# Peptides against a protein of PDB entry 7Q4I: the designs that were tried, part 70

Target 1, 281 residues: chain A of PDB entry 7Q4I
Amino acid sequence: HENSTIAERLYSEVRVLCWIMTNPSNHQKKARHVKRTWGKRCNKLIFMSSAKDDELDAVALPVGEGRNNLWGKTKEAYKYIYEHHINDADWFLKADDDTYTIVENMRYMLYPYSPETPVYFGCKFKPYVKQGYMSGGAGYVLSREAVRRFVVEALPNPKLCKSDNSGAEDVEIGKCLQNVNVLAGDSRDSNGRGRFFPFVPEHHLIPSHTDKKFWYWQYIFYKTDEGLDCCSDNAISFHYVSPNQMYVLDYLIYHLRPYGIINTPDALPNKLAVGELMPEI

## One batch from the design tools (peptide; aimed at target 1 F199 F214 W215 Y240)

Design b2_p28_3_s1 (made by RFdiffusion4, then SolubleMPNN; from b2_p28_3, 18 letters changed)
Fold by OpenDDE base, seed 5:
Structure b2_p28_3_s1 (fold): chain B 281 residues (1-281), chain A 28 residues (1-28)
Amino acid sequence: as target 1 above (281 residues)
Amino acid sequence: SEEEKEEEEREKQIKELFEEEKKKKELE
């Protein structure tokens, strides 16, 4: 029998609302598979779309479809969350409909932080935003206070946040969040290994899978290596995960067990004060 | 924007990478 007592505790103490960026053409093709896999481990799961889907729990945002509207969707998604769901969770994860997330590992990372700390986490990139910004594809998680500041302080002010719907979604939210003093947190583990990944596990785990000229190596905020040292044992997310791969990952992570190996969870860290971050590694 | 163009280029490179991987797997 599996002992899930700590995971159950964290499910209650570190409440996560997951919102999934999707569109009507992907409701059945992609988003449904998120709902059937990792999305079921969120405290609240909402699909943000341009069309309502009651089977999916999709919300029709007042935005058009297409890549040029992703920033528009993100703004409207967080407005919707703030208006309807700000008290339903402590943390608010954005993910794509091809992002896979190990929500328990995210709760473990978030546990020491106050949701009243203006912070967000993800795969930190260094360009365009001085403190960095979080990769959109890897998914990023805002504290409740970060959502409040984004929606109440940033979005209404065109000087703080881009009013149009154009631009790179992850960069634009990163600019807005910086402008309201939401901190771009460090999501690395105690060994300095990343937890949020903008690619599939294969691309991170296989050494020399990409050329050193690949944009990722120029964009990463923290130095990372390839191979087994690339990734935390408590990794949180991967991107470009196909629907089939979501079920494979769900099986491998939650069902497949090596007989006779008992994984003992690390002790929970001490809780931080409001506004306090983990020490830099 | 310049940022959007760079994002599109990044997405294109990722797509090309995946297409190359598929071709390799089809040859194995």
Scores: peptide ipSAE 0.288, ipTM 0.804, DockQ to the pose 0.602
OpenDDE base, seeds 1, 2, 3, 4: peptide ipSAE 0.025, 0.022, 0.025, 0.006; ipTM 0.626, 0.613, 0.600, 0.383; seed 3 fails the geometry check

Design b2_p28_3_s2 (made by RFdiffusion4, then SolubleMPNN; from b2_p28_3, 18 letters changed)
Fold by OpenDDE base, seed 4:
Structure b2_p28_3_s2 (fold): chain B 281 residues (1-281), chain A 28 residues (1-28)
Amino acid sequence: as target 1 above (281 residues)
Amino acid sequence: SKEEEDFKEREKQIKEYFEKLEKEKLLE
């Protein structure tokens, strides 16, 4: 027996469109497994590719493949979303085809915010963008207003948003969003623990997987602890999750239960006014 | 530019990380 009443409420009230960054070579290898696991919990799931795939629900964007074209794909993806799906959801998540997302935890984080607030969330990085920007790999979620501003105000203006398709996707969208006053939100929980993670759970939970010169430690916007205090109990995403690990995570999170332990959800916070953010921790 | 250099370095380190990750998976 499970009681999903609150999760069902949030599914209705906090509508999330998830778009997955993929390519034709990964449709079967990776993207399909997203569709078969956490992607099912999105209100709408779209795979953004360079080739159409009706089985996957993949869209062929007018872009080339490769990491150097990820920025181009992101621009075209959000243009496509704005044109076809802007009213289908309140929030718009970008994830990779090897990102795992606990959508219910994302809805919980987003619940107090108005989708008309120009804000986006993710794993915040500090370089090159004054307010910070969100890690591409950890996935990031834009409000409806953020998408509108990005597509309508930023993209058409080369002074606000890079017209070339080169560069770091996450940095470039971060610059564009800042230039149209979309706020880089704080996704940390009330204990200051992160929710979006650019690596696998093991590498966040267990220290010493990377050395101090590893870019991540220079890029993180907020201080982060290693070990069990690294991660919120309401964590949202992890990156570099293999297809097999997605099924394992699905089992562990949604099926495996310790007998006699019942999780009681915290009360929902009050909704914020348009333009209002939760206080930073 | 420094930004371009940092981007290249990040991509390099990501590649190395991924290779390490894949190697670890093979050893499991």
Scores: peptide ipSAE 0.526, ipTM 0.896, DockQ to the pose 0.652
OpenDDE base, seeds 1, 2, 3, 5: peptide ipSAE 0.523, 0.512, 0.524, 0.525; ipTM 0.893, 0.888, 0.894, 0.893

Design b2_p28_3_s3 (made by RFdiffusion4, then SolubleMPNN; from b2_p28_3, 16 letters changed)
Fold by OpenDDE base, seed 4:
Structure b2_p28_3_s3 (fold): chain B 281 residues (1-281), chain A 28 residues (1-28)
Amino acid sequence: as target 1 above (281 residues)
Amino acid sequence: SKEEEDFEKMEKQIKEYFKEEEEKKKLE
């Protein structure tokens, strides 16, 4: 009895390629569950690995495994996307194999933006990068133009983008993107609530459970509230989501409904011109 | 990543929080 007409429209108009950071040891343990849950709502889903897996649709990138190679894997992933898939989508999401994403909410956020605008979104952190950078775990989404600039302008220039594969992946891409004038967007909703989260829902929703000295409060670019006001009703992502919790979230979000409560979607905002951003809240 | 380093600590804090809340409810 659900009307998905708007979601279907956005699926067509806001095309998202999701690439999942994974490794061969996690193909069956984690990545498969992404494919069976939220990943099926992407327009295209690719698993970026060091080994090919035809069942998973995993690509073997020419990189080694381990944390020290995550930046290398990210560079190669976007090179691969640019070469093979740059026209297959408008937006390009990086997520981990333990990130859960509500793709419809991401499309809603992205709808007003032109994919030709050099912008990317995620959970913005303030350290190391002047404009901020997006948390790797929460996932981040690049416009088509952002991918182009990253691959064509940034990567070939060691002065703009780190040639070595070492370093924090999210920080390094953030530096590269800043250096080619890709804007770190504001992903907050109209109430100033975040949409991309580097932790599980429980960690964000429970008030006063964290130490005031917890690094997250020092890293977050925008001030956020605790408790239920922490998170947008149109939240996009959560990190450290176990495979089992992915199915739970899928059930809760897409299947479980309280009788007599009907969600009415908000009206779509006006589309922005190329290079235009929504006002920061 | 910084996120992963403190994740386990955060989970512990959450568990402790819920335990404390349950204890409060028993006292009411």
Scores: peptide ipSAE 0.031, ipTM 0.599, DockQ to the pose 0.123
OpenDDE base, seeds 1, 2, 3, 5: peptide ipSAE 0.030, 0.026, 0.024, 0.028; ipTM 0.589, 0.576, 0.587, 0.629

Design b2_p28_3_s4 (made by RFdiffusion4, then SolubleMPNN; from b2_p28_3, 18 letters changed)
Fold by OpenDDE base, seed 2:
Structure b2_p28_3_s4 (fold): chain B 281 residues (1-281), chain A 28 residues (1-28)
Amino acid sequence: as target 1 above (281 residues)
Amino acid sequence: TEEEEEFKKAKEQVEKLFKEEEEKKKLE
């Protein structure tokens, strides 16, 4: 008895391929819970691993396992997507197997943008990359054109993109994307509130007396207010979400309703031209 | 404000739920 007409429209008009960074040891422990929760709301869901898993629909990428191979896995994942799936979606989300994503909120953010605009979104960090880069854990989403530029223009050129598989994957892709003029978009809502979060909801929603020296405050590209204004009502992602917490979030977001409160969705913004961005707030 | 207090209570409830779920056995 829920009116999902707008969500259904956006599912068709804003097609999202979600690829999940995982490994064979996490297929059963973590990745399957993504598939059973938020991953089912993607237009296409692929698990990128070092081993094939037919039950999970996991792809075996030609990479080793370990933290030092995450950049290698990201490169191979996008190569695989470009070769096999570039026309299956308009937008291409990277998430971890402990990232939770509200895909409908991501479609809402992406709706005005052309997939042919060289842009990507996520939790923007300011260090290492001039325009910023998107936090790996919060997940980041590339336009189709951004994927094309990354795979075709950046990856083949060692001067534009690191050929070695070492390094922080989110920083390295951020450098590569900048070098091919893929824009680091602003994912904040109209009130300036963030949508992609590199931590669990509790860490963002509860004003912790976090030491002003906490690295996060030095890394965030946009100043966010603490407290109620930290997080968009249309938040997209959280990181470090346990398998159990994924089911809790699914229940809270999609099933639990306060009786007598009806949420009326805001009107969709106008579509932007190719290459046009929403004004920064 | 009353709204801020209700929001704070809601956050505390969510936090409690998450902590409780972390202590449960992994779902199969």
Scores: peptide ipSAE 0.007, ipTM 0.344, DockQ to the pose 0.032
OpenDDE base, seeds 1, 3, 4, 5: peptide ipSAE 0.006, 0.000, 0.005, 0.006; ipTM 0.329, 0.317, 0.304, 0.328

Design b2_p28_4 (made by RFdiffusion4)
Pose (drawn by RFdiffusion4):
Parts: structure tokens; C-alpha cells; sequence
Structure b2_p28_4 (pose): chain A 281 residues (1-281), chain P 28 residues (1-28)
């Protein structure tokens, strides 16, 4: 048994819309499993694709397939969400079909922040954007105000926002958002442990690649060695998670527990004013 | 590429052990 009253209250207080980038080849192989595991825990779940599908109720964006059109799919998905869902949620998560998200921990992190604060959260990388950009695979989440500025202020101005559909989807949205005064939030916990992860848990708990010019150690905005200390008890996301591993993470996180060890929730911080972020770690 | 390097790095991981270890550590 579980008492989920606290999470149910946050479910209504912190509405999260999750959109999943997918393609027809992945509809049954990957996207289905996201819907059957963590996707159903979102306030609203949307599969963004280039083709329709009965099982997923997928939205067909006017965008071709291939890695060269991922940026186009991001722009069209946020335009579609602004057009049809801007008042359906407070927070708008972009995730791949190999991202795993603990949605309850996302509501915990977002609770104190105003949806009117122009901010987005994720795993923060240093290159290409002064204030940093968020890993596309770890998932990043935008405030309602961040979605408004992206669609209303950044997309219509080619100097602020790349008009071609090519490029690293996460780097490009990082540039458009910096250009419209959307803040790159700090998603670490109060102990400085990360919550958003671009790899599976093993890769962060046991870093095999050892600061040997591997891209991750160069890209990370906040310096850390990681290891057994890497990860928050309230971590939000992992990536490169196979369809089978979606179900395993669901089982180990939500079902399996050591008897007699009761997780006591940390108190929720007080709400913040518009434009305010939590004290820096 | 960054993507290729990521795929290679993840392929060597003992993912199921890591998921279990993570779940245990977060509960302690």
C-alpha cells in the first residue's frame, strides 16, 4: 500500500504537459512503452510525430523525418501546444521516446516557481549558449511564460531564432530562449546533486569514461565528478532507457521498497514571486 | 559524434544493476 495524497495535491497544483518526440518507426517499438509507464502520470500527454496513430493519438506535424528535422518538430510542437494547450498546464516538458521521467519529482522541483516566471529546467550544458542549454534527451521543461515568449517573440524573429529546421534541437531552443530573456534554471537539489540525466543511472553512478576529453565532462555547466553521490533522492529523469527498462524503473521506483523504511517528504518551499528563482546552490 | 559516443558508452553499462542500485540508494 501507499499514501499518495501529497502527490495527488501537487498533481492539481502543478499541471505538467508532457510532449514526446517520436516517429512512425518508434510508435510501437518505443512511444507505446512511454505511454504505458511514466507518460500516464502527466496532466496531459502528447506524442509529436510526422504521422497519425490510433494507439498514441499522435499529432502529425508538417515536418519530414530524419535527424535534420528534429529542430523543426520542436518548433511545430511548441506552436501546436501554444495554439491548443497553453492554458491546459503550468509546465511543458519535452522528452524523447527513450527518456524516463519521475513526474512526481518534477512537480516537487517546480512547486515554488511561478508559471509566469520565464524559466526552463533540465541538465545544463555550457557550449553554444552563454547561460547554458538543456540536454534534449534528459528532457527540459518550460514555464507557460517561456512557451508564450518562444512562440510569440522568438519564432517570428529569424535573428533571435534559427528559421531552418536543421541543427541540435536542444542547442537551438537554448538560443531562442536566451534571446527572449527566458532564464536557464538550476535543477540540482539543495545538496547539489543532479535531477536530470542524459544517460542511464549506471553511467552516472559508475562513470567509466574518466575525464579523458570525453564530451560530457567538457559540456557539463556545474562541475561534478559524479559517482555514487551523483544523483538526488528526488531525481527527475534518465535517458537512453530501453522500452523494457521503462517497466523495470517503474517497478523499482514505485513498487519495490525495503520494509520499514518510510520515505518522509521534505517540506515544500514557499511560493516565489514572478521572476524569482530559488537561492543558488 | 556526440551521439555515437553516447551509444558506445551506454552499451558497456550494467544498466539493470545500476537501476537497482539507484533505487536502493534513494530509499536509504
Amino acid sequence: as target 1 above (281 residues)
Amino acid sequence: SVHEQSLEAVSEDDSYFGMFLFALLRDL

Design b2_p28_4_s1 (made by RFdiffusion4, then SolubleMPNN; from b2_p28_4, 14 letters changed)
Fold by OpenDDE base, seed 1:
Structure b2_p28_4_s1 (fold): chain B 281 residues (1-281), chain A 28 residues (1-28)
Amino acid sequence: as target 1 above (281 residues)
Amino acid sequence: SVGEEAKEYMSKMDVEKGMRLFALRRQL
């Protein structure tokens, strides 16, 4: 018998809209498997595409196809969310169609924060943006106020936000958000362990696979240890997850249990005031 | 691009094995 009382409470109090970056060629190959796995645990799930798909609940954004239009798609996705869904959630997650997310762990991280605080979370990278920016592949989550500032204050001003649709979408949104005083939060747990991962944790768990020249070590904002201390027990996201692996993860995380082991969740932290952040570790 | 380098790195890894190890650790 699972006690889901706290998870149910957080589902109601920490409402998350998940939007999935996809394209028509991936609707059946990838996106439908997000919908059938972790996406069902979002309060609202929307697939952002260039073509409508009623079975998927995909929206056709007025953007061209291809990798060079990801920034354009991100801008149009948040415009669409602001226009139609800004009051449907408190937090707004961007993920890719090969990102896996443990939504309950994200709600736990977000619980103390006000959605009126201009903040966003993800895997923080240090280059190009002074406060850092969140990796696109790991997924990133904006507060309602962050979405408002992005759409209303940043996007209309070419001095604050890039008007062209070219560029790295995660860097460009990071620049725009910094320019409207949206804070790049710390998503690490109380032990300083990461929660958002731009890939799978295997390389951190097995040190023999880590190349010290690997770009990740130059990009990561917070230094993380290798091995078993790399990753939070309350990790939120992984990237480059295949459709088959999404079902495996769903089984391992939500169904597989060792008999006789009862995990009691930690107490919820105190809620923060509007504009207040958790102290950095 | 950062994503291409990550994909190349990930192609050399057993993603499923890594995910299983991570899930098992959390349950322990």
Scores: peptide ipSAE 0.026, ipTM 0.641, DockQ to the pose 0.765
OpenDDE base, seeds 2, 3, 4, 5: peptide ipSAE 0.019, 0.021, 0.023, 0.007; ipTM 0.557, 0.629, 0.617, 0.493; seeds 2, 3, 4 fail the geometry check

Design b2_p28_4_s2 (made by RFdiffusion4, then SolubleMPNN; from b2_p28_4, 14 letters changed)
Fold by OpenDDE base, seed 2:
Structure b2_p28_4_s2 (fold): chain B 281 residues (1-281), chain A 28 residues (1-28)
Amino acid sequence: as target 1 above (281 residues)
Amino acid sequence: SVGDEAAEAMSKADTLKGMRLFSLLRQL
């Protein structure tokens, strides 16, 4: 029998709404597999699409499809969340329909923070935004206050937030959030290891002959090592995860146990005051 | 995103074949 008592406590105290970026062509191919795997561990799960799907629980946003509309879809998704779901959670995760998320590890990272702190977390990139921005593919999580500021303060003001639907979604939300003093948090663990990954686990964990000229090393805000030291023991997300890989990750993370090895979770940190962040590592 | 173009170029190798992935997942 597993002892889930701490995970159950965090499920209640650190409520997460997960919204999944998808499209009608991916409802059955990808999004359904999110719903059948890691999405079950969200307190609320919503699929943001251009078409309604009652089996999936997909919302038809008033946006077109294609890469050029991702920023438009993100704006409408957060408007929809603010209008209908702002009190259903404390934290609001954006993920893609090929992102895999260990929601318990995200709750552990978020536990010390107040949802009234204007902060968001993810894989921080350094270009285009002074404080950095969170990679769209790795997924990013906003506090309730960050969502409020984004929807109420940023979106209505063309000087603070781009009114057009064009642009890189992750960069544009990063600019908007910076302009309303939402802080780009540090998602690294106490050892300085990353938790949100814009690639599949294999690409981070296996030392590739990745030329140091690879764009990722120029984009990453924090220094990261290659191999096993790249990644927190409490890693949160991976991108470009196929539907089949989601089921295998679910099996390996939640079902496969080595007999006779008992992991004791670390003690929960102290809660921070509103507006307080963990010390930089 | 710049990531999407890079991922199309990255091998869709089965993430589960890496011994290092198993080592990370074993810590969970």
Scores: peptide ipSAE 0.024, ipTM 0.717, DockQ to the pose 0.466
OpenDDE base, seeds 1, 3, 4, 5: peptide ipSAE 0.024, 0.020, 0.023, 0.021; ipTM 0.720, 0.676, 0.708, 0.682

Design b2_p28_4_s3 (made by RFdiffusion4, then SolubleMPNN; from b2_p28_4, 13 letters changed)
Fold by OpenDDE base, seed 5:
Structure b2_p28_4_s3 (fold): chain B 281 residues (1-281), chain A 28 residues (1-28)
Amino acid sequence: as target 1 above (281 residues)
Amino acid sequence: SVFEEAKEAMSKADVLAGMRLFALRRQL
């Protein structure tokens, strides 16, 4: 038996809409497993596809399929969210259908921030965008104000946001968001450890899998340690998680407990004013 | 439950493999 009182409080106070990037071929193979695992902990869960699926709650966006259409799908997804769901949540998470997210840890990170602050969080990369951009695979979360600025101010202006559907999705949204003064936040914990990861837990936790020559070390915005020091105790996301691994993670994180160990959550930090960010570590 | 769904979707070996992955977290 667990006491989830604080998690229930944060569920109400830090409302998260999760939209999942998917396609019709992955509705059954991948997306349904998100819905059956971590996606059920979102306040609202929507699957963004090219075909409607009432069983999955998938939306048919007016885009083609394929890797070259991911940017187009992202633009249409946020347009759809803005039109139908902008007041249904405070924060808006993009994830892939092979991303696993610990939503409670994300709510904990987001709690101090105002959803009216133009900010977004994720695994920050340094190339291409001056302030950095968030890795698409790790998932990234926009404040309500960030979504508003993206859809209302950036998307309609070709000078601020790429009008065609080509390009790296995460880079392109990063450019657009920068152009409308949405801040690329720091998602690291108080110890300077990352929370959003563009790889599976095994890849981050085991040093043998990380060559210093690996592109990731050149892309990461903040210097991070290898091994266990890489990752926050309150990590939020992992990428390239298979459907089977999602159920394993759900079991390990939410069900498996060592007898006699009681986890006491840290006190919630003070809330920030609109426009205020946590100090960088 | 998540456990029941996991049991249906995964082999016992897959669950154990996942447990070992997180056990490494305590050794480092």
Scores: peptide ipSAE 0.021, ipTM 0.634, DockQ to the pose 0.084
OpenDDE base, seeds 1, 2, 3, 4: peptide ipSAE 0.018, 0.020, 0.015, 0.017; ipTM 0.588, 0.648, 0.566, 0.586

Design b2_p28_4_s4 (made by RFdiffusion4, then SolubleMPNN; from b2_p28_4, 16 letters changed)
Fold by OpenDDE base, seed 5:
Structure b2_p28_4_s4 (fold): chain B 281 residues (1-281), chain A 28 residues (1-28)
Amino acid sequence: as target 1 above (281 residues)
Amino acid sequence: SIGKEAEEYMSKMDVLKGMRLFALRRQL
């Protein structure tokens, strides 16, 4: 009863490898539920861990566990991707095992861009990195060229990338990417609404919950409106999504339909040249 | 700690509310 022709086309033309940041203690508790929900819609799904899990398709990276090793894990994850999977996709998404992603909306955003453009997208934060960096919790997606530059040009150079495994992983990768001229893209929709969320939309949709003193407002790179205009109709990601909520989201987004409402997809934009970005809003 | 559980609960509730808002927006 649904027409998925355009989604199927984008699945083929905008190939996405999703790698999930996880650990052995979360394989069953969290990661498995990603695999059973939104992760199925990735062209390739890999779980990056410290232990192998054949059921999950988890990779044992040569890193320790703990919050202080997230940067190390990110570096090793992208090294692994570059070595084994760089040609398996056009775009490479990092997500946490409690991130939910609407992959079709991400493909829609990415469609006009060349994977050979050195660009990455996510929820852009303004501190620490001149061009900004993408919030780790919201998930961020690198073009194939961005991955190449990160792994081949940035990581081997201690002047470009932090060699130790300490630090905020999203800030550190942001610094590295900037240093190799990977552009921090604008993921907002044509109405200027955000698509990647390091939290849940509720904090933005309900004005009464927005403490203007909340650090997020100081970190966000682009000014966003509060309320109903905070979030794109084509939102891509949410963070702090429990395993149960992933199934609820899957149901609400992919199964629950209001009878008699037919959604017609917007026309695809023109493809951009290599190195070209969408006009600033 | 009770605080962490409360934060997790609040986070869950926030996600659910956010989901509802997005679902409602599609119906509008």
Scores: peptide ipSAE 0.024, ipTM 0.626, DockQ to the pose 0.408
OpenDDE base, seeds 1, 2, 3, 4: peptide ipSAE 0.020, 0.021, 0.018, 0.022; ipTM 0.608, 0.595, 0.564, 0.604; seeds 1, 3 fail the geometry check

Design b2_p28_5 (made by RFdiffusion4)
Pose (drawn by RFdiffusion4):
Structure b2_p28_5 (pose): chain A 281 residues (1-281), chain P 28 residues (1-28)
Amino acid sequence: as target 1 above (281 residues)
Amino acid sequence: SQEEEDMELIEKQNEEMFEEMEEKEEEE
């Protein structure tokens, strides 16, 4: 048994809309398993694709397939969400079909922040954007105010926002958001451990690649060696998670527990004013 | 461009990392 009253209260207080980038080849192979595991825990779940699908109720964006159109799908998905869902949630998560999200931990991190604060959160990388950009695989989440500025202020101005549909989707949205005064939030916990991860848990707990010019150690905004200390007890996401591993993470995180060890929740911080972020780590 | 080259480099390094991890699991 489990008492989930606290999480149910946060479910209503911190509405999270999750949109999943997918394509027809992945509808049954990957996107289905996201819907059956962590997707159903979001306040609203939307599959953004280039074709319709009964099982997923997928939205067909006017965008072709291929890695060269991921940026186009991100722009069209946030335009669609602004057009039809801007008042349906406080927070708007972009995730791939190989991202795994512990949605309850996302509501825990977002609770103190005003949805009117222009901010987005994720795994923060240093290159190409002064304030940093968030890993597209680890998932990044925008405030309602961040979605308004992106659709209303950044997309109509080609100098602020790349008009072609090519490029690294996460780097481009990082540039459009910096250009409209959306803050790159700090998603680490109060102990400085990460919550958003671009790889599976093993790769962060046991870093095999050893600071040998591997891209990750150069890209990470906040320096860390990682290892067994890498990850928060309230971590939010992992990536490159196979469809089978979605169900395993669900089992190990939500079901399996050591008898007699009761997780006591840390107190929720007080709400913050518009424009305010938590004290820096 | 420089960013495209960086993206290719990332894909390559990831692929090599995954292969090495699979080989190690097979040996175990």

Design b2_p28_5_s1 (made by RFdiffusion4, then SolubleMPNN; from b2_p28_5, 15 letters changed)
Fold by OpenDDE base, seed 4:
Structure b2_p28_5_s1 (fold): chain B 281 residues (1-281), chain A 28 residues (1-28)
Amino acid sequence: as target 1 above (281 residues)
Amino acid sequence: SKLEEDEEKIRKEIKELEEEEKKKKELE
């Protein structure tokens, strides 16, 4: 009873390659559940690991495992994408193996943008990088041009991009991208609500009267509200989503329907010119 | 009540996630 015509249109017009940060120990524990849930809605899904797994479609990157190698893995992942897949998609999402993504909502956000615009989106944090950087856990999406600039212009230059594999992955890519004039976009909806979330829905949706000293409030680039107004109706991602929660979210989002309530999609916005961003809200 | 128990569970889970993410950021 669903009309998916617009979602199908966006699937074809806003092509997304999703690469999942994982490791061999998580192939069965976490990554396979991404593949069985939200990952199937990507135009292309690749798992970036240190070991090949043909069942998972995992790529063995020439990097070691561990936290100190996450930046190395990200660099190698995007090099791999650029070499093999740069024309297979318009947008390139990094997510963790415990990130859940509503790909249709991401396509909706991305629709007005040209893939040739040097831009990336995610949960924007303010420290360390002047324009901000995107939280690694919430996932972040690069335009094709952003990937090109990252791989071709930034990575080969130690002055623009850290050559070693150490450091915070999300901060380091944020620095590199800024240095090649890739813009840190605003992923908020027209109401100023966030779309990419570095935590599970419960953390954002429930007014917890969280300690105002919690690091998140100092890191977030844009002011956010708590409770039901925290999150866009078109939210894109959540982090720390367990394998079981991925299936629950899949059911709730794609299968469960309140009888008599039919959501009609809003009209698509006009496409932007190359280099143009949506107005700040 | 069941509702109160569920709320307490959620609060506990949130707190745990906050602590995990804090540790992650402290190591960066």
Scores: peptide ipSAE 0.022, ipTM 0.573, DockQ to the pose 0.038
OpenDDE base, seeds 1, 2, 3, 5: peptide ipSAE 0.021, 0.020, 0.020, 0.023; ipTM 0.561, 0.570, 0.584, 0.613; seed 5 fails the geometry check

